# Ledger of designs, part 23: peptides against a protein of PDB entry 3OIQ

Target 1, 212 residues: chain A of PDB entry 3OIQ
Amino acid sequence: KNRIFVSSSKDFEGYPSKAIVPVQFVALLTSIHLTETKCLLGFSNFERRGDQSQEDQYLIKLKFKDRGSERLARITISLLCQYFDIELPDLDSDSGASPTVILRDIHLERLCFSSCKALYVSKHGNYTLFLEDIKPLDLVSVISTISTKSTNSSKHSSSELISECDLNNSLVDIFNNLIEMNRDEKNRFKFVKLIHYDIELKKFVQDQQKVL

## One batch from the design tools (peptide; made by RFdiffusion4, then SolubleMPNN)

Design b1_p11_2_s2 (from b1_p11_2, 3 letters changed)
Fold by OpenDDE base, seed 1:
Structure b1_p11_2_s2 (fold): chain B 212 residues (1-212), chain A 11 residues (1-11)
Amino acid sequence: as target 1 above (212 residues)
Amino acid sequence: SKFDNFIEVDL
């Protein structure tokens, strides 16, 4: 089956009540939930949904059933946190207890753009997204991709037709949503509160704000 | 919680 690019987590409301569908999306990492029995990643594109929390619009489950899958999940979390410079609580508890990590609102301090491949699995109208693959995206690369609006359709026939257009549109939509949140005085999100807020990001946001 | 409605699927 071809992998479906998903632009909104609302798309899943139209999905079959009993299906397995390979999907792909781009979103910001918003939460990490690692316990002794579960590993979850929250992502969002910050699409407006009334008064509902805009966090964790994509809730992704990692397999966590045996020592092998648990180890893979922990390594995945560690590598993501290293890439995004996310401080994990000291995992060195001498107590032999499996470290619990609960991070929320990651987007308030860091823009962690991620390209995710997942399996949508539904039964009885409920669904779960299972992580298949994750690629962290560099913010400078994201800004450059949006700014350069690739006028060069270089015909690289890779059989993974992720429409570069769909990826770029989703990245633009995320930034537009963040700009709207930044303009709202009631919203906790502010670009100037990001730890990595630099001159490049500042200029990019200022230029995007003139188009909106 | 947002975390309670997970389907246990053996994939």
Scores: peptide ipSAE 0.059, ipTM 0.798, DockQ to the pose 0.521
Fold by OpenDDE base, seed 4:
Structure b1_p11_2_s2 (fold): chain B 212 residues (1-212), chain A 11 residues (1-11)
Amino acid sequence: as target 1 above (212 residues)
Amino acid sequence: SKFDNFIEVDL
C-alpha cells in the first residue's frame, strides 16, 4: 500500500472506522510520555482548532508490550533527546525500575522538527497511530529547505510517492502557525524564549513575517 | 486523559 502524506491531523476524522493505513507527516515534537506500561510521543503542526490545545495533535504510540519493544522505545526516546539536546533522567538505571519521563510543551524551549512514518489503525471508530519510523530534522536544514524551495519549483521526479511539495508546504505552515502564536500576547510560545534562538532563526522569522 | 483512548492492537 502507498504511504499517505498527512498535512493535518483532522484528515483522520474522514478515515475508515476499521482500517490499517500507512501515513507520513512532519510536525514539531511537543511531548514525551514514557511510563512502565506505555510510550507516547506528542507532535503538532499548531493548526488552529478554536479553544482546543494546539499541542499533541498527533499522538503517536510506540510498541511497548515486551522487553524487546520496551528497549527499542527507550533507545528511540534517548536518541531523539540526544539529537534535540533535551535533558533526560538516565534511562539505563541499574535499579531495575524503568524511569518515568513526562515532558510537555517541548516546543516552548526547542523547535524539534520530525518526519514521522506511522500506521493509522482504527477499530470501532477509534484510532491509534503507531510509530514505524522517525527522522529528526535539523532546524538549519529546515530553514534552508523553505528558503531555497520557495524559489525553485524544480520538478525533480524523485520516485518517492511523497511529493517534496507536501513536505515543504507543511514546514511553511508550521512556521506560519508559530509566527501567529508569537504575535498572540495570550500564547506562551515566543521565538526569543527558544534556547537555540540565534541570528539565523531571527532573520528567517523576520523574512517570513513579511510574507504573512 | 488524552492518553486513555488508545486501542490495544497487537501489531
Scores: peptide ipSAE 0.060, ipTM 0.800, DockQ to the pose 0.557
Fold by OpenDDE base, seed 3:
Structure b1_p11_2_s2 (fold): chain B 212 residues (1-212), chain A 11 residues (1-11)
Amino acid sequence: as target 1 above (212 residues)
Amino acid sequence: SKFDNFIEVDL
């Protein structure tokens, strides 16, 4: 089955009530929920949905059923947090108690762009997204890609059916949504409150604001 | 709860 690129989490409202569909999307990491019984990642594109919370629009489940899957989930969380410079408690503590990690509103401090491959699984009208793969994206690389409108990736991805255009359009949409949130006085999101807010991000946001 | 719609599927 071909993998479907998803630009909005509203697309799932039109999905079959009993299906298995491989999907891919790009979004910002908004939450991490690791307990003794489950591992979840929240992502968002910050699409406006009336008065609904804009966080966790994509709620992704990691397999967490046995010692092997639990270890893989913990390693995945550790590597993701190491890449985004997110402080975690030591997940390997010799104390026999698995540490609980509950992080929310990650996007208020760090822009954690992630390309996710997931399995949409529906039954009885409900669905779950299961993580298959995650690629963290570097913010400088995201900014450069949007700024250059890379029209010329002509040489080395003969295996991914998803257009570079779909990824770039979704990255632009996320930044446009963040600019709108930054302009709203009631919204908690502000670019100047990001820990990694630098001259490059400032200039990029200022240049995007002139086009919107 | 945001979690009430989770399906347990063996992957």
Scores: peptide ipSAE 0.063, ipTM 0.801, DockQ to the pose 0.469
Fold by OpenDDE base, seed 5:
Structure b1_p11_2_s2 (fold): chain B 212 residues (1-212), chain A 11 residues (1-11)
Amino acid sequence: as target 1 above (212 residues)
Amino acid sequence: SKFDNFIEVDL
């Protein structure tokens, strides 16, 4: 079955009440919720949804049913946090208490762009997104991709043609939404408050603001 | 909680 690219988490409102659909999206990591019994990742594209919170628009469950899946979930979180320079409490405490990690509002400090493959699984009108794969995206690479308007259709013949267009459009939409949030005095998000706010990101934001 | 609205599915 072909994987569906999802530009909005509203797309799931039109999905079948009983289905398994492989999906893919790009979004910012907004939350991590690791407990003894659950592992969840929150993502958002910050699409405007009226007065609703713009965080955790994509709530992704990692399998956490057995020691193998728990280990994989913990490793996945560790690798993501290492990649994004997110400080985790020491997961290696010799105290037999499994470390609890609850991080929220990650996007206020770090832009953690991630390409996610997930399974949409629905039953009785409710759904869960299960993580299948996650690729962290480098911010410099994201900025370069948006800036270059990559008309370089390298015809790489592989049957997972997520159109470079869908990815690029979603990345542009995320930045546009962040620019709008940054302009809103009521919004907590500000680019200048990002830990990794540099001259390149500043220039990129200033250049994007001229197009909006 | 937004974290409680998961379907238990055997995948």
Scores: peptide ipSAE 0.062, ipTM 0.801, DockQ to the pose 0.563

Design b1_p11_2_s3 (from b1_p11_2 with E4D E5N)
Fold by OpenDDE base, seed 1:
Structure b1_p11_2_s3 (fold): chain B 212 residues (1-212), chain A 11 residues (1-11)
Amino acid sequence: as target 1 above (212 residues)
Amino acid sequence: SKFDNFVEVDL
């Protein structure tokens, strides 16, 4: 089955009540939930949905059924946190208990752009997204990709065409949503509060704000 | 909670 690019987590409301569908999306990492029994990643594109929390619009489950899958989940979390420079609470509990990690609102301090491959699995109208693959995206590369409208259709191989257009449109939509949140005085999100807020990001945001 | 409505599927 071809992998479906998903631009909105609302697309899942139209999905079959009993299906397995490979999907892909790009979003910001918003939460990490690692316990003794579960591993979940929250992502969002910050699509406005009335008064509902805009965090965790994509809730992704990692396999966590046996010691091997648990280890893989923990390694995945560690590598993501290392890539995004996310401080994990000290995992050195002398108690031999598996460390619990609960991070929320990650987007308030860091823009953690991620390309996710997942399996949509539904039963009885409920669904779960299972992580298949995750690629962290560098913010400078994201800014460059949006700024350089890819006029170069480089003719490379028709079999994994994630439309570069779909990816770019989703990245633009995320930035536009963040700009709206930044303009809202009631919203906690502010670009100037990001730990990695630099001159490049500042200029990019200022240039995008003139188009909106 | 947002976390309670997961379909447990053996994949």
Scores: peptide ipSAE 0.129, ipTM 0.826, DockQ to the pose 0.541
Fold by OpenDDE base, seed 3:
Structure b1_p11_2_s3 (fold): chain B 212 residues (1-212), chain A 11 residues (1-11)
Amino acid sequence: as target 1 above (212 residues)
Amino acid sequence: SKFDNFVEVDL
């Protein structure tokens, strides 16, 4: 089955009530929920949904049913947090107690862009997204990609089943949504409160604000 | 809770 690129988590409202669909999306990491019994990642594009919470629009489950899957989930969380410079408690505590990690509102401190591959699995009208693969995206590379693709459609066909245009459009949409949140005085999100807020990000945001 | 509607599927 071909993998479907998903631009909005609302797309899942139109999905079959009994299916397995491979999907891909790009979003910001918003939450981590690791307990003794489950591992979940929250992501968002910050699409406006009226009075609904903008966090955790994509809730992804990691397989967590045996020691092997638990270990893989813990390693996945550790590697993501190392990449995004997110402080975690030591997951390898000699105390035999599996550490609990509950992080929320990660986007208020760090822009953690991630390309996610997941399985949409529906049954009885409910669905779960299961993580298949995750690629963290470097913010400088994201900014560079958005800034350069506005000028050069050079056709090189590499056999990636997902258009580089879909990825770029989703990244632009996320930044536009963040700019709108930054302009809203009631919204907790502010670019100047990001730990990694630098001159490059400042300039990029200022240039995007002139087009909106 | 956002967490209550998970489909348990053995993948």
Scores: peptide ipSAE 0.127, ipTM 0.823, DockQ to the pose 0.490
Fold by OpenDDE base, seed 2:
Structure b1_p11_2_s3 (fold): chain B 212 residues (1-212), chain A 11 residues (1-11)
Amino acid sequence: as target 1 above (212 residues)
Amino acid sequence: SKFDNFVEVDL
């Protein structure tokens, strides 16, 4: 089955009430919820949804049913947090209690761009997104990709036809939404409060702000 | 909570 690129988490409202659909999206990591019984990742593209929280628009469940899936979930969280310089407690505690990790509002401190592959699984009109794969994206690479309007064909084979355009458009949309949030005095998000806010990101944001 | 309404599907 072809994987569907999802530009909006609202697209799922139109999805079948009983289906399994492979999807892919790009979004910012907003939350991590790891307990003894579940692992969830929140992502957002910060689309305006009226008065609804713009966080966790994509709520992704990791399988957490057996020791193998639990281990994979913990490894996935550890690797993501290592990649994004997110401090976690040691998940491999020699004490047989799995540490609880609850992080929220990650986007207020770090822009954690992620390309996610997931399974949309619905039953009776409710759905769950199950993580299949995740690729963290480097912020410098994201900025470079947006800035260069890169028509540079990475010839990935015709079976993973997620248009480079769809990825780039989603990255642009995320930045535009963040710029709008940064302009809103009521919004907690500010680029200058990012731990990794540097001269490059500053210049990029300033240049994007002139186009909006 | 936003986290309680997951479809339990055996995948």
Scores: peptide ipSAE 0.128, ipTM 0.824, DockQ to the pose 0.565
Fold by OpenDDE base, seed 5:
Structure b1_p11_2_s3 (fold): chain B 212 residues (1-212), chain A 11 residues (1-11)
Amino acid sequence: as target 1 above (212 residues)
Amino acid sequence: SKFDNFVEVDL
């Protein structure tokens, strides 16, 4: 089955009430919820839903049914946090208490761009997104990709037609939404409050603001 | 909670 690129979490409202659909999206990591019984990742593109941008527009469940899936979930969280320089409480505490990680509003401190592959699984009109794969994206690479408008159609012949256009459009849309949030005095998001706010990101935001 | 509305699916 071909994987569907999803530009909006609203696309799922049109999906079948009983289906399994492989999907892919690009979004910012907004939350981590690891407990003894579940692992969830929240993502958002900050698409306006009414007058406000919402966090956790994509709520992704990691499999957490057995020791193998639990271990994979914990490793996935650890690797993501290491990649994004997110401080985790020591997962190695010899206290037989499974470490609980609850992080929210991650986007207020760090722009954690992620390309996610998931399974949309619906039953009785409700759905769950199950993580299949996650690729963290480097912010410098994201900025370069948007800035270059790379019509570099290097036809790398591999049958994962993620339209390079769909990825780029989603990245642009996310930045545009963040710029709007940054302009809103009521919004908590501000680029200057990001821990990794540097001259490059500042310049990119200033240049992107002139196009909007 | 937004974290409780999951479909239990055997995947």
Scores: peptide ipSAE 0.122, ipTM 0.823, DockQ to the pose 0.566

Design b1_p11_3_s1 (from b1_p11_3, 6 letters changed)
Fold by OpenDDE base, seed 1:
Structure b1_p11_3_s1 (fold): chain B 212 residues (1-212), chain A 11 residues (1-11)
Amino acid sequence: as target 1 above (212 residues)
Amino acid sequence: SLYDNFIEVDL
């Protein structure tokens, strides 16, 4: 089955009540939930959904059922946190006790853009997204990709037809949503509160704000 | 701070 690019987590409301569908999306990492029995990653594109929390619109499960899958989940989280400069406790505690890690509202301090491949698995109208692959995206690369409207359709026929258009549109939508949140005085999100808020991001946000 | 939203539970 071809992998489906998902632009909104609302798309899953139209999905079959009993299916297995490979999906892909781009979103910001919003939460990490690691316990002894489960590992979850929260992502959002911050699409407006009335008064509901805009966080964790994509709740992704890592397989966590045996020592091998638990170890892989821990390594995956450690590598993501290292990439995004997120401080985690030492997950290798000699005590044999697996530390519980709960991080929320990651987007308030760091824009952690991530390209996720997942399996949508539904039964009885409920679904779960299982992580298949994750690629962290560099913010400078995201800004450059949005700023350079790809006038060069270089025909690199990579058989992974992620429409560069779908990825770019989703990245633009995320920034537009963040700009709206930044304009709202009631919203906790502010670009100037990001730890990595620099002159490049400032200029990019200012230029995008003139188009909205 | 991300630390304010960090719950470490050493079990």
Scores: peptide ipSAE 0.016, ipTM 0.613, DockQ to the pose 0.050; fails the geometry check
Fold by OpenDDE base, seed 4:
Structure b1_p11_3_s1 (fold): chain B 212 residues (1-212), chain A 11 residues (1-11)
Amino acid sequence: as target 1 above (212 residues)
Amino acid sequence: SLYDNFIEVDL
């Protein structure tokens, strides 16, 4: 089955009540929930949903049913946090106790762009997204991609079924949503509060603000 | 800090 690119988590409202659909999206990491019994990652594109929280629009489950899947989940969390410079307790505790990690509002301090592959699995109208693959994206590479492809509609026919346009549009939409949040005095998100806020990000945000 | 956004860290 071809993988479907998803631009909005609202797309799942139109999905079949009993299906298995491979999907892909790009979003910001917003939360990590690791306990003894479950591992969840929250992601968002910060699409406006009225009075609903803009965090955790994509709630992704990691398989956590046996020692092998639990170890893979912990390694996945560790590698993501190392990549994004997120401080975690040591997940490899010799004590045999699995550490509990509940982290929220990650986007308030770090823009953790991630390309996710997941399985949409529905039963009786309820669904779960299961992580298949995750690629963390470098912010400089994201900025460069938006800046260069806004000018070059080069139809490179990459034989990958996912349009490079869909990825770029979603990255632009995320930044536009963050700019709107930054302008809202009631919103906690501010670019100047990001730990990695630099001259490059400042310039990019200022240039994007002129297009909105 | 991101640590202030930890609700629970049990080791």
Scores: peptide ipSAE 0.018, ipTM 0.604, DockQ to the pose 0.049
Fold by OpenDDE base, seed 5:
Structure b1_p11_3_s1 (fold): chain B 212 residues (1-212), chain A 11 residues (1-11)
Amino acid sequence: as target 1 above (212 residues)
Amino acid sequence: SLYDNFIEVDL
């Protein structure tokens, strides 16, 4: 079955009430919720949804049913946090209490771009997204990708690659949404408050703001 | 809560 690229979490409203659909999206990591019994990752593209919170538009469940899946979930979180320079409490405490990690509003401090593969699983009109794969994206690589692809429409036909266009469009949309949030005085998001706010990101944002 | 809409699916 071909994996569907999802540009909006609203797309799931049109999905079958009983299905298993492999999906892929790109979004910013907004939350981490690791407890003794659950592992959840929140993602957002910050699409405007009226007065609803722009966080956790994609709530992704990691399998957390057995020691193997729990270990995989913990390793996945550790690797993501290491990649994004997110400080975790020591997961290796010799105290037999499994560490609880609850992080929210990650996007206020760090832009954690992630390409996610998930299974949309629905039953009785409700759905859950299960993580299949996650690729953290380097911000410099994201910026470079957006900056360079405005000029090269190379028609490479292959129906199995999630079009580099869909990924790029979604990355552009995310940045546009962040720029709008940054312009809104009521919005907590500000680029200048990002821990990794540098001259390259500043320049990129300034250049994107001229196109909007 | 978005957290309450989880279906227990045996995957």
Scores: peptide ipSAE 0.043, ipTM 0.756, DockQ to the pose 0.499
Fold by OpenDDE base, seed 2:
Structure b1_p11_3_s1 (fold): chain B 212 residues (1-212), chain A 11 residues (1-11)
Amino acid sequence: as target 1 above (212 residues)
Amino acid sequence: SLYDNFIEVDL
């Protein structure tokens, strides 16, 4: 089955009430929720949804049903946090108690761009997104990809029908939404409060702000 | 600090 690129988490409202659909999206990591019994990752593209929280628009479950899936979930979180320089407590504590990790508002300090592959699983009109794969995206690479209208279609095999255009459009939309949030005095998000706010990101944001 | 956004860290 072809994987569907999802540009908005609202797309799921139109999805079948009983289905399994492979999806892919790009979003910012906003939350991590790891307990003894569950693992959730929150993602957002910060699409305006009226008065609804713009955080956790994509709530992704990691499979957490057996020791193997629990271990994979912990490793996945550890690797993501290592990649994004997110400090976590040691998840492999010798105490046999799995540490509880609850992080929110990650986007206020770090732009954690992630390409996610997930399974949309619905039953009776409710759905759950299950993580299949995650690729963290380097911010410099994201900035370069947006700044260079990459006409270089790297011929990734015809089976991954997700156009480079869909990825780029979603990345642009996320930045545009962040720029709008940064302009809003009521919004807690500010680019200058990012721990990794450098001259490159500053310049990129300033250049994008002139186009909006 | 991202740690200030930890709701619960039960170690």
Scores: peptide ipSAE 0.018, ipTM 0.615, DockQ to the pose 0.049

Design b1_p11_3_s2 (from b1_p11_3, 5 letters changed)
Fold by OpenDDE base, seed 3:
Structure b1_p11_3_s2 (fold): chain B 212 residues (1-212), chain A 11 residues (1-11)
Amino acid sequence: as target 1 above (212 residues)
Amino acid sequence: SIFDNFIEVDL
């Protein structure tokens, strides 16, 4: 089955009530929920949804059924947090108690862009997204990609081009949504409060703000 | 919390 690119988490409202659909999306990591019994990742594109929370629009489950899947989930969380410079409590505590990690509102401190592959699994009108693959995206590379793709449509391979256009459009939409949140005085999100807020990000945001 | 109303669909 072909993997479907998802631009909005609202797309799942139109999905079959009983299906297994491979999906792909790009979003910001907003939450981590690791307990003794489950591992969940929250992601968002910060699409405006009226009075609904803009966080955790994509809730992704990691398999957590046995020691092997638990270990893989913990390693996945550790590697993501190392990549994004997110401080975690030591997951290897000699105390035999599995450490609990509950992080929320990650986007208020760090822009953690992630390309996710998941299985949409629905039954009885409910669905779960199961993580298949995650690629963290470097912010400098994201900014560079958005800034350069405005100029070079060079022709090669129609199937790779669609996934790259969809990726780029989603990254632009996320930045536009963040700019709108930054302009709202009631919104907690501010670019200047990001730990990694630098001259490059500042310039990029200022240039995007002139087009909006 | 979105985590409390999560109806888990098993694979």
Scores: peptide ipSAE 0.260, ipTM 0.882, DockQ to the pose 0.856
Fold by OpenDDE base, seed 5:
Structure b1_p11_3_s2 (fold): chain B 212 residues (1-212), chain A 11 residues (1-11)
Amino acid sequence: as target 1 above (212 residues)
Amino acid sequence: SIFDNFIEVDL
C-alpha cells in the first residue's frame, strides 16, 4: 500500500471509521509522555484551528505491550532527546521504578522538526496513530531546504515518493505558522526564547517574514 | 489532558 502524505491532522476526519492506513507527516515535537504503561509523542504543525494554534495535533502512540516494545519505546525517546538536546531525567536510576517522562510545550524552547511514519488505525470511528518510524530533521537542513527551493529533482529511484514538494510545503507552512505565533503578543511562542536561537535562524525568520 | 482522552484502538 502506498504511504499517504498528510499535510493536516484534519485529514483524519475524512478517513474510514475502520481502516489501517500507512501515513507520513512532518511536524514539530511538542510533547513526550512516557509512563509505566504508555508512551505517547505529541506533534504539531501549528495549523490554526479557529483563532488559536493547537499543540499535540498529531498524537502518536509507541507500542508499549511487552518488554521488547517498552525497551524500543524508551530507546526511541532517549535517541530523540539526545538528538534534540532535550534533558531527560536519568533513566538509569537503580530504583526499580520505571522513569516517568512528561514534557510539554517542547516547541517553546526547541524546534524539533520530525518526519514521522505512522499507521492510522481506526475502529468504530476512533483512531490511533502508531509510530512506525521517526526521522529527526536538523534545523540547518530544514532552513536550507526551504531557502533553496531545491528543484533538485535528483531522481533517486526509491519507491518512497514522498513528494519533495509535500515535505517542503509542510516545512514552509510550519514556519509560517510559527511566524504568525511569534507576531501574536498573546502567544507564548517566541523565536528569541528558543535555546538554540542563533544568527542563522534569526536571518531566516527575518527573510521569511518579508515573504509573508 | 489530551493524554487522558486517548482512546486506544488496538492493532
Scores: peptide ipSAE 0.263, ipTM 0.883, DockQ to the pose 0.887
Fold by OpenDDE base, seed 1:
Structure b1_p11_3_s2 (fold): chain B 212 residues (1-212), chain A 11 residues (1-11)
Amino acid sequence: as target 1 above (212 residues)
Amino acid sequence: SIFDNFIEVDL
């Protein structure tokens, strides 16, 4: 089955009540929930949904059923946190208990752009997204990709065409949503509060704000 | 929490 690119987590409302569908999306990492029994990642594109929280629009489950899958989940979280420079609470509990990590609102301090591959699995109208693959995206590369309208249709092989257009459109939509949140005085999100807020990001945001 | 209401569908 071809992998479906998903631009909105609302697309899942139209999905079959009993299916297995490979999907892909790009979003910001918003939360990490690692316990003794579960590993979940929250992502969002910050699409406006009335008064509902804009965080965790994509809730992604890592397999956590045996010691091997638990270890893989923990390694995945560690590598993501290392890539995004996310401080994990000290995992050195002298108690021998598996460390619990609960991070929320990650987007308030860091823009953690991620390309996710997942399995949509539904039963009785409920669904779970299972992580298949995750690629962290560098913010400078994201800014460069949006700023350079890809005029170069380089003719590379038709079999894994994630439309560069779909990826770029989703990245633009995320930035537009963040700009709207930044303009809202009631919204906690502010670009100037990001730890990595630099001259390049500032200029990019200022240039995008003139088009909106 | 969205995490508390997470209905797990098993594979």
Scores: peptide ipSAE 0.266, ipTM 0.885, DockQ to the pose 0.862
Fold by OpenDDE base, seed 2:
Structure b1_p11_3_s2 (fold): chain B 212 residues (1-212), chain A 11 residues (1-11)
Amino acid sequence: as target 1 above (212 residues)
Amino acid sequence: SIFDNFIEVDL
């Protein structure tokens, strides 16, 4: 089955009430919720949804049903946090208690761009997104990709045809939404409060702000 | 919390 690129988490409202649909999206990591019984990741593109929270628009479940899936979830979280320089407590505690990790508002400190592959699984109009794969995206690479309207064909085989255009459009939309949030005095998000806010990101944001 | 009201659809 072809994987569907999802530009908005509202697209799921139109999805079948009983289906399994492979999807892919790009979003910022906004939350991590790891307990003894569940692992959830929140992602957002910060699309305006009226008065709804712009955080956790994509709630992604990691399978957490057996020791193998639990281990995979913990490893996934550890690797993501290592990649994004997110401080986690040691998940391999020799104390047989699984550490609880609850991080929220990650986007207020770090822009954690992630390309996610997930399974949309619905029953009776409810759905769950199950993580299949995650690729963290380097911010410098994201900035470079947006700045260079890169028509540079990475010839990935015709079966993974997520249009380079769809990825780029989603990355642009995320930055535009962040710029709008940064302009809003009521919004907690500010680029200058990012731990990794450097001269490159500053220049990029300033240049994007002139186009909006 | 959105996490508390999450109706899990099992695979």
Scores: peptide ipSAE 0.265, ipTM 0.883, DockQ to the pose 0.890

